Peptides against a protein of PDB entry 4ASU. Designs and how they scored, part 87

Target 1, 270 residues: chain A of PDB entry 4ASU
Amino acid sequence: ATLKDITRRLKSIKNIQKITKSMKMVAAAKYARAERELKPARVYGVGSLALYEKADIKTPEDKKKHLIIGVSSDRGLCGAIHSSVAKQMKSEAANLAAAGKEVKIIGVGDKIRSILHRTHSDQFLVTFKEVGRRPPTFGDASVIALELLNSGYEFDEGSIIFNRFRSVISYKTEEKPIFSLDTISSAESMSIYDDIDADVLRNYQEYSLANIIYYSLKESTTSEQSARMTAMDNASKNASEMIDKLTLTFNRTRQAVITKELIEIISGAA
Target 2, 83 residues: chain B of PDB entry 4ASU
Amino acid sequence: FTFASPTQVFFNSANVRQVDVPTQTGAFGILAAHVPTLQVLRPGLVVVHAEDGTTSKYFVSSGSVTVNADSSVQLLAEEAVTL

## One batch from the design tools (peptide; made by RFdiffusion4, then SolubleMPNN)

Design b2_p13_7_s3 (from b2_p13_7, 5 letters changed)
Fold by OpenDDE base, seed 5:
Structure b2_p13_7_s3 (fold): chain B 270 residues (1-270), chain C 83 residues (1-83), chain A 13 residues (1-13)
Amino acid sequence: as target 1 above (270 residues)
Amino acid sequence: as target 2 above (83 residues)
Amino acid sequence: MEAALERFREALA
């Protein structure tokens, strides 16, 4: 490589390093906010899931329609955030299919579709785009819930798969159950609850779904921002190492060029 | 007793004497060992009676309330404000 | 920006 080539590469990498550092800072700010907002969201979401755990809602084995909701975002450069969700979705879909279940998929965030489009395109009902550009709101979750409920797919039960935030350096891909209105209404374990009006139960279920989606979005967002922050930090460090390496190469090459020029002068070859 | 909105937690697994909630079918009081039920909130007043005799009032927009067999209660409001 | 970073990652791989 010529000195000019090395210089150009150095300039490019330095610029990239500036960008990655900037992105790290942005991710850090978003992470801080997300973590703060996750605290109440977790209480809220876990509270919403309490019924299903306590009532031990079960779907009869003869019911075969299963819905998988994968929660991620549209934005890249966040490590294995998207692939982890997709991997678990694939695993779950395969397991369910092996058990004789019909599986349909909803992707929250375009990255899910991007990863699974080739192998699972026929199973996708809908993909929600424009996710992750701004912090998710309960309104967003409600829109997703409504769209799901209006999709026309009459699932019996489902699962929502998302990255649960553990720490700034750790997330865990999790699965939580979702149930159709019919499944809840017909569940034997629900008999202990007083006679519930059908309209009330419908509305309750709509809230429940929105609540769970909201919770998953908050967990996912926090995990994503922390992962992006880490990814950008790693990128910045890698750039730094490359800069150091190229700088050394530049210095060596410069000396070689000088030596060559001196030899040419002395030899009269120029 | 857990009472939260998406953005704020008011009670988290707390012990309370009574919670009055506005539901679409009518307001009712949740006492100790209340029978399990599911309800949807209507806009209105939530009143929490603590064991120490203190009373807290909240306005909620909508949401759900769950009373479980184990006496746990989840009051989840879309929006809630302290009064 | 993201595209540029992706290209950079590819170049580093």
Scores: peptide ipSAE 0.019, ipTM 0.889, DockQ to the pose 0.014
Fold by OpenDDE base, seed 1:
Structure b2_p13_7_s3 (fold): chain B 270 residues (1-270), chain C 83 residues (1-83), chain A 13 residues (1-13)
Amino acid sequence: as target 1 above (270 residues)
Amino acid sequence: as target 2 above (83 residues)
Amino acid sequence: MEAALERFREALA
């Protein structure tokens, strides 16, 4: 490589390093906020799931419609955040199909659609875009829930798949159940609640759906920002190492050029 | 007893004597070992009676309250503020 | 830009 080539590469990598460092700092700031906001959101979300967990709602085998909601974002450069969710979605979809279930998919965030487009395009009901630029709000979750409820797809049960935050260096892809009103209403385990007004149960189910979506968004966002911070840090470090290597190469090459020129002068060959 | 909004936790797995919640059908008092039920909230006052006799008041918007067979209670409000 | 950064990161990893 010529000195010019090395210089060009150095300049390019240095610029990239600046970008990755900046992105790391931005991700770090967003992570700190997300983690703080996740604390109450987790209590809230887990609380919303409590009924379904404690009632142990089961879906009859003759019910075949299953909805998978994958939660991620539109934004890349965050390690395995999107692929992890997609992987579990694929696995779940395959298992359900093998069991004779009809599977439909909702993607929260464009990256889900991007990953699953070729293999699962016909199973997608809708993809929610414009996810990840700003922290998700309960309003956002409510919009998603409402659109799902108004989609016309009459699922029996579903799975919401998202990355649960564990620590700055760890997340786990999780699945939580969602149930239709009919499934909840017909569940034998709900008999202890049989005196509840149907309208109340409907409202509860709708509210619970929004709650669970909100919870998943908050977990996903925190996981994503942490992963992005780590990814950008790694990229910056790798860039730094490459810069050092190229700088050494540059210096060696420069010395070689000088030596060659000196030899040519001494020899009179040029 | 858990009482939370999307952005704030007021009680997390706490033991309380009684919780009064505003429901669409009126005021509803939840005491220890209340029978399982669920209800949706209307805008109004939540009153939490602690075991030590202290009482705290909150204003809530919409939401839900669930009493489970294990006597656990989840009070979830879209918005809630301490009074 | 993101695609370029991803490719760069992958190349460096």
Scores: peptide ipSAE 0.021, ipTM 0.889, DockQ to the pose 0.014
Fold by OpenDDE base, seed 3:
Structure b2_p13_7_s3 (fold): chain B 270 residues (1-270), chain C 83 residues (1-83), chain A 13 residues (1-13)
Amino acid sequence: as target 1 above (270 residues)
Amino acid sequence: as target 2 above (83 residues)
Amino acid sequence: MEAALERFREALA
């Protein structure tokens, strides 16, 4: 490479490094906020899941329709955040298919669709875009829940897959159950909840779904921002190393050019 | 007893004497060993009676309340404020 | 910008 080529590349990488450093700082700020907001959201979300855990809701085997909701975002540059969710979605879909279940997929965030569009395009019901630019609100979750419930797809049970935040350096992709109104209303384990009005149960289920989605969004957001912060830090470091290498190459190349010129002068070729 | 909104936790796995909740089917008091039930909240007052005799009042919007067989209660309001 | 950053990430990976 010529000195000019190396210089141009150096300039480019330095500019990228500035951007990655800036993005790291932005991610850090968003992470801090997300973590604060996750604390109550976790209590709220876990509370919503308590019924299903305690009642041990079971779906009969003759019920074949299964919904998978993958939760991530539209934004890249956050390590394995999206791929981890997609990987688990693929695994779950394969397992369910092997068990003779019909599987449909909902993606929260465009990245899920981007990863799975070739292999699972026919299984997608809907992808929710415009996720990740702002912190998710309960209103957002409610919209998603409502759209799902009104989608016309009458699933029996499902799973929501998202990254649960563990620490600034760790997240875990997890799965939580979702159930249709029919599944809940017909579950034998729900018999202890006597004299429940059908309208009440419907409304309850709507809240439950919204609550779980909200919880998953908050977990996902916190995980994502943390991962992005780390990814941007790594990118900045890698850029730094590349700059060092290129600088060395530049210096060596410069010396070689000088030497060549000197030889040409000495030899009379110049 | 857990009482929370999406943005705030008021009680987290706490022991309380009684919780009065406003539901669409009517207000009722949740005491120890209350029969399992699912209810939807209407806008109104939640009154928490602590074991120490203190009473706390909250205004809630919509949401849900679950009373489980194990006597655990989840009161989840979309919005709630302390009064 | 996003696309450029993604390309950069890919190149560094």
Scores: peptide ipSAE 0.022, ipTM 0.892, DockQ to the pose 0.015
Fold by OpenDDE base, seed 4:
Structure b2_p13_7_s3 (fold): chain B 270 residues (1-270), chain C 83 residues (1-83), chain A 13 residues (1-13)
Amino acid sequence: as target 1 above (270 residues)
Amino acid sequence: as target 2 above (83 residues)
Amino acid sequence: MEAALERFREALA
């Protein structure tokens, strides 16, 4: 490579490094906000899941329709955030299929679709795009919940898969259950909740779904931003290393050029 | 007793004497050992009666309330403000 | 920009 080529490459990588550093800072700001907003969201979301945990709702074995909701975003450059969710979705789908269940998939965030479209295209009901640009709101979750409920797919049980935030350096992909109205209404464990109006229960389930989705979005967002910080930091470091290597190469090449020129001068072949 | 909105927590696993909630089927009071029930909130006032006698009032929009067999209560409002 | 950055990361990996 000529000095010119090396210089061009150096310039390019330096520019990329600037971008990654900037993105790290942006991710840091978003992370700080996300973490703050996750605190109440966790209480809210966990509260919504309390019924299902306490009632120990079971889906009859003869019920075969299962919905998997994968929660991530549209935005890349966040390490294994998307692939972790997708991996668990694949695993869950395979396990359910092996058990004779019908599996349909909803992707929250385009990255889920991007990863799974080749292998699971026929199982996708809908993909929600434009996720991750702004912090998720309860309104967003409600829209997703409504769309799901209006999709026409009458699932019996479902799984929402998302990255739960553990720390700035750690997240855990996990699953929470979602249940259809029919499953809830017919569950034996729900018998203790007496005299529940059907309309009330329907509305309750709508809130429950929205609540869980909201919770998952908040967990996912926080996890994603922290992971992006790390990813951008790593990218910046990698760029730095490459700059160092190229700089060394540049210096060596420069010396070679100088030497050549000197030889030409000395030899009179200039 | 847990009372929260998506953005704010008012009570987290707290012990309270009574919670009055506005539901679509009518307002009712949740006391200790209340029978399990599921309800949907209508816009209105929530009144929390603490064991120490303190009463707190909140305005809520929509949401849900769950009374479980173990006497745990989850009041989850879409929007809530302290009064 | 994101696509370019992703390509860069891939190249560095």
Scores: peptide ipSAE 0.021, ipTM 0.888, DockQ to the pose 0.015

Design b2_p13_7_s4 (from b2_p13_7, 6 letters changed)
Fold by OpenDDE base, seed 4:
Structure b2_p13_7_s4 (fold): chain B 270 residues (1-270), chain C 83 residues (1-83), chain A 13 residues (1-13)
Amino acid sequence: as target 1 above (270 residues)
Amino acid sequence: as target 2 above (83 residues)
Amino acid sequence: MEEALKKFREALE
């Protein structure tokens, strides 16, 4: 490679390194905020799931409609965040299909669609885009919940799949259940609950869905920002190493060129 | 007893004497060993009576309240503020 | 830009 080529490459990598460093800082800031906001969101979300755990809601096997909600974002450069969710979605979909269930998919964030479109296009009901630019709000979750409920797909049960935040260097893809109004109302385990007005139960279920979605979004966001921070840090370090290597190459090449030129001068003077 | 909004936790697995909640079907008091029920919140006043006699008041918007058979309670408000 | 950066990162990792 010529000195010019090496210089061009160096410049390019240095520019990329600047970008990755900047992105790391942005991700770090977003992570810090997300982590703070996740604390109450966990209590809130886990609280919403308490009913399902305590009542041990079960869906009869004859009920065949299953909804999978994958939660991620539109934004890349965050390691295995999206692929992890997609992988679990695929696994769950395959297992459900093998069990004779009808599976439909909702993607929260465009990356889910991007990964699964080729293989699962026919199973997608809707993809929510414009996810990840700003921290998710309960309003956002409510919009998603309402859209789902108004989609016309009458699922019996569902799974929401998202990355649960564990630490700055760790997340775990998890699944939480979603149940339809009919499933909840017909569950034997719910018989212990006082006679509840149908409208009340419907509204309750709407909140439950929104709550769970909100929780999943908060977990996902925190995990994503942390992962992005790490990914950008790694990219920056790798770029730095490459810069060092290229710089050495540049110096060696420069020396060789100088030596050659000197020899030519000396030889020409003789 | 758990009482939280999406952005704030007021009680987390706490023991309380009584919680008064405004629901769409009417306001009611949740005491120890209250029968299991599901309710939806309407805008109004939540009053938490602690075992030590302390009373705390909150304004809530919409949301849900769950009373389980094990006497656990989840009060989840979309918005809530301390009064 | 993001795609380019992604490719770059993937190549470096």
Scores: peptide ipSAE 0.016, ipTM 0.882, DockQ to the pose 0.015
Fold by OpenDDE base, seed 3:
Structure b2_p13_7_s4 (fold): chain B 270 residues (1-270), chain C 83 residues (1-83), chain A 13 residues (1-13)
Amino acid sequence: as target 1 above (270 residues)
Amino acid sequence: as target 2 above (83 residues)
Amino acid sequence: MEEALKKFREALE
């Protein structure tokens, strides 16, 4: 490589390092906000899931329609955030298919579609884009919930897959159940609940779905920002190491060029 | 008793004496050993009666309330403010 | 490392 080539590469990597460092700081700010907002969201979301756990809602085995919702975002440079969700989705889809279930997929965030498009394109119902530019709101979750409920796909049960935040250095991909209105309405375990009006139950289910989606989005966002901080830090460190290596190469090459020029001058060859 | 909005927690697994909630089917009071039920919130006042006799009032917009067989209650409002 | 940086560059563009 010529000195010019090395210099160009050095400049490029230095610029990348500046960008990654800046992105780290931005991610840190977003993480701090996300973590604060996750605290109430977790209580809210876990509260919404309490019914399904306490009532032990189960879908009959003869029911075959299953919905998988993968929660991620549109934005990259966050380590294994997207691939982790996609991996879990693939595993779940395969298991369900092996059990004779019909599986449909919804992606929250374009990255899910990007990863699964080749292998699972026929199973996708819809992908929600423009996820991750701003913190998710309950309104956003409500829109997703409404679109799902109005999609015309009559699933029996489903799974929402997302990254649960553990700490700044740790997240875990996990699954929570979602149930259709019909499944809830027909569940024997619901018999203990006093005379629930059908309209009330419908509205309740709409809120429940929105609540769970909102919770999942908040967990996902917090996990993503923390992972992005780590990824950007690693990128910055890698860039630094590369800069050091290239600098050494530059110095060596410079000396070689000088030596060559001196030899040419001495020899009269040029 | 858990009472929360997406952005704020008011009660988290707390023991309370009574909670009055506004629902689409009407307002009702949740006491100890209340029968399990599911309801949807309408805009209105929530009144929480603590064990110590303290009463707190809240305005809620919409949401849900769940009373479980184990006497746990989840009041989840889309919007809620302390009065 | 070069491959990683290349991927990052591509992702940043």
Scores: peptide ipSAE 0.015, ipTM 0.877, DockQ to the pose 0.014
Fold by OpenDDE base, seed 5:
Structure b2_p13_7_s4 (fold): chain B 270 residues (1-270), chain C 83 residues (1-83), chain A 13 residues (1-13)
Amino acid sequence: as target 1 above (270 residues)
Amino acid sequence: as target 2 above (83 residues)
Amino acid sequence: MEEALKKFREALE
C-alpha cells in the first residue's frame, strides 16, 4: 500500500472511532436511564405475571392457536440482541408446529421482521415499527396490546419473547406466557376467584397484557442499550488497535520510500 | 402486598393489615385471608393500613388488583400518587 | 388505552 492509501485508511478509521465513541456515550446515558426505570417496571411486570403463576393457567391441548410476540427494536449495532430473540422465536415456532399448533407472530421492532421475513413471512400478523428511538412508555405498551387484541387473530395461548436484563454485561432471552380472554375465563383454576364479571375480566386482561408488554419493553431496552454500549466500546477498541497497526505500517512504508529515493539519487536514476 | 405503578413502587411484598381499593364494582377492603378476586381500578383513593397502625393514602387512576389464594395481593395502577 | 391507540393511528395517517 502507498503512503496515500494508508493515510486515507487511517483517516477513515479515526472517523469511525469518533462515531463509535460518541455512540458509546449515548448508549451509556440511555442505559443508565433504562436501568433506573427498569427497577419499578420489573416489580410492576412481575406483579402482573403473578396471577398466571399462582393460578396455574393451563391451555387445553385441543387448542391449537398460538401467538408469539417477539420484542426487540428498530436499531442495530447492539450485538446479538435481535438475533437472540429471533433465534428463540424460531425455536418456539418450530416446537409448536411439531406439536400440531398453529403459530402466528407479532414483531415489536423492525429488526425481527428483517431477520424472519424470508422464513416466516406467512406467519407474521403485524410488525410494530418506530421502536427504540425513545424509551418505551406504558402508553406504547397499551397501543401494542390493543392492536394485538384487535388483530382478529383468536389465539388461545401465546408467548412473549424478550431479552431480560441481568447485568451490564449480560442478558438472557426469556419467554413469558400470554393468554386470551377465553382461555382465562374458561380455566378451571380460575374458579377460586369469586364473582369475576365478564367486563371486569376483559378489562383486567387488557391491563395484564399491557403490563407484560411494558415490562418486556423495559427489559429489552435496558438489555439493548447495555449491549450497544459494549458493542461500541469493542468497536472503538478495535479501531484503536487498527490505528496503531496502520501507524506502524505508515512509518515503515515512509522509511522505505525515503530509502528508495536516496538510492535513486545516489544512483542518478532519478 | 405489592403496590406499584409502571414508574414507582410503593409496596413490594410487604405485610399490611388492610388495603382499601376503589374498583369499578365499588370500593372494598382487602384484609388478611380475603377471598381470591380480580378487580379493575377506577380513579380514586387507596388506603393502606400498616400493621403498626400507620395509614397511607394514595390517589390512583386505572389499573388492576389481584387477590390470590395465598393472600398475596398485587395492586397495579397505571398512575398513582402519594397523598 | 383506546385513546392512546387512536392517537397512534392518527399519527400514522
Scores: peptide ipSAE 0.016, ipTM 0.883, DockQ to the pose 0.092
Fold by OpenDDE base, seed 2:
Structure b2_p13_7_s4 (fold): chain B 270 residues (1-270), chain C 83 residues (1-83), chain A 13 residues (1-13)
Amino acid sequence: as target 1 above (270 residues)
Amino acid sequence: as target 2 above (83 residues)
Amino acid sequence: MEEALKKFREALE
């Protein structure tokens, strides 16, 4: 490579490093906000899931319609955030299919669709786009919940798959159950709640679904921003290492050029 | 007893004496060992009676309240403010 | 910028 080529490459990598550093800072700011907003959201979401854990709601084996909701975003450059969710979705879909269940998929965020489109296109009901530009709100979750409930797909049970935030350096892809109104109303464990009006239960279920979706979005967002921050940091470090290597190469090449020129002068070839 | 909105936590697994909640079917008080129930909130006043005798008041919009068999309670409001 | 970063990641792998 000529000195010019090396210089051009150095300049390019230095520019990329500046971009990745900037992106890291942006991600860090978004992460800090997301983490703050996750604290109450977690209490809220876990509280909503408490019924399902305590009531031990079981879906009858004869019911075969299963809905998988994958939660991520539209934005890239966040490590394995999207692929982790997609992998879990694929695994769950395969297991359910093997058990003779009908599986439909909802994607929250365009990246899930991008990953699963070729292999699971026929199973997709809807993909929600424009996720990740702004922090998710309860209103956003409500819209998703409403769309699901009004989709006309009569699922029996489902799974919401998302990345749960653990720490700045760790997230875990998790699955939480969702149940249809019919499944809840018919569950034996719900007999202790027999005095509940059907309209009340329907409305309750709408809130429950919105709550769970909201929770999953907040966990996902926090995980994503943290992962992006880490990814950008790693990219910046890698760029730094490459700059160092290229700088050494530049210096060596420069010395070689000088030596060659000296030899040409001495030899009279020039 | 857990009482939270999407953006704020008021009580997290706390022991309380009584919680008065506004539901679509009417206001009712949740006491210790209340029968399991599911209710939907209407806009109104929530009153929490602590074990020490103190009372706290909150205004809530919509949401849900769950009383479980184990006497745990989840009050989840879409919006809530301290009064 | 996103495309440039993608290319950069590809080059670093």
Scores: peptide ipSAE 0.011, ipTM 0.879, DockQ to the pose 0.014

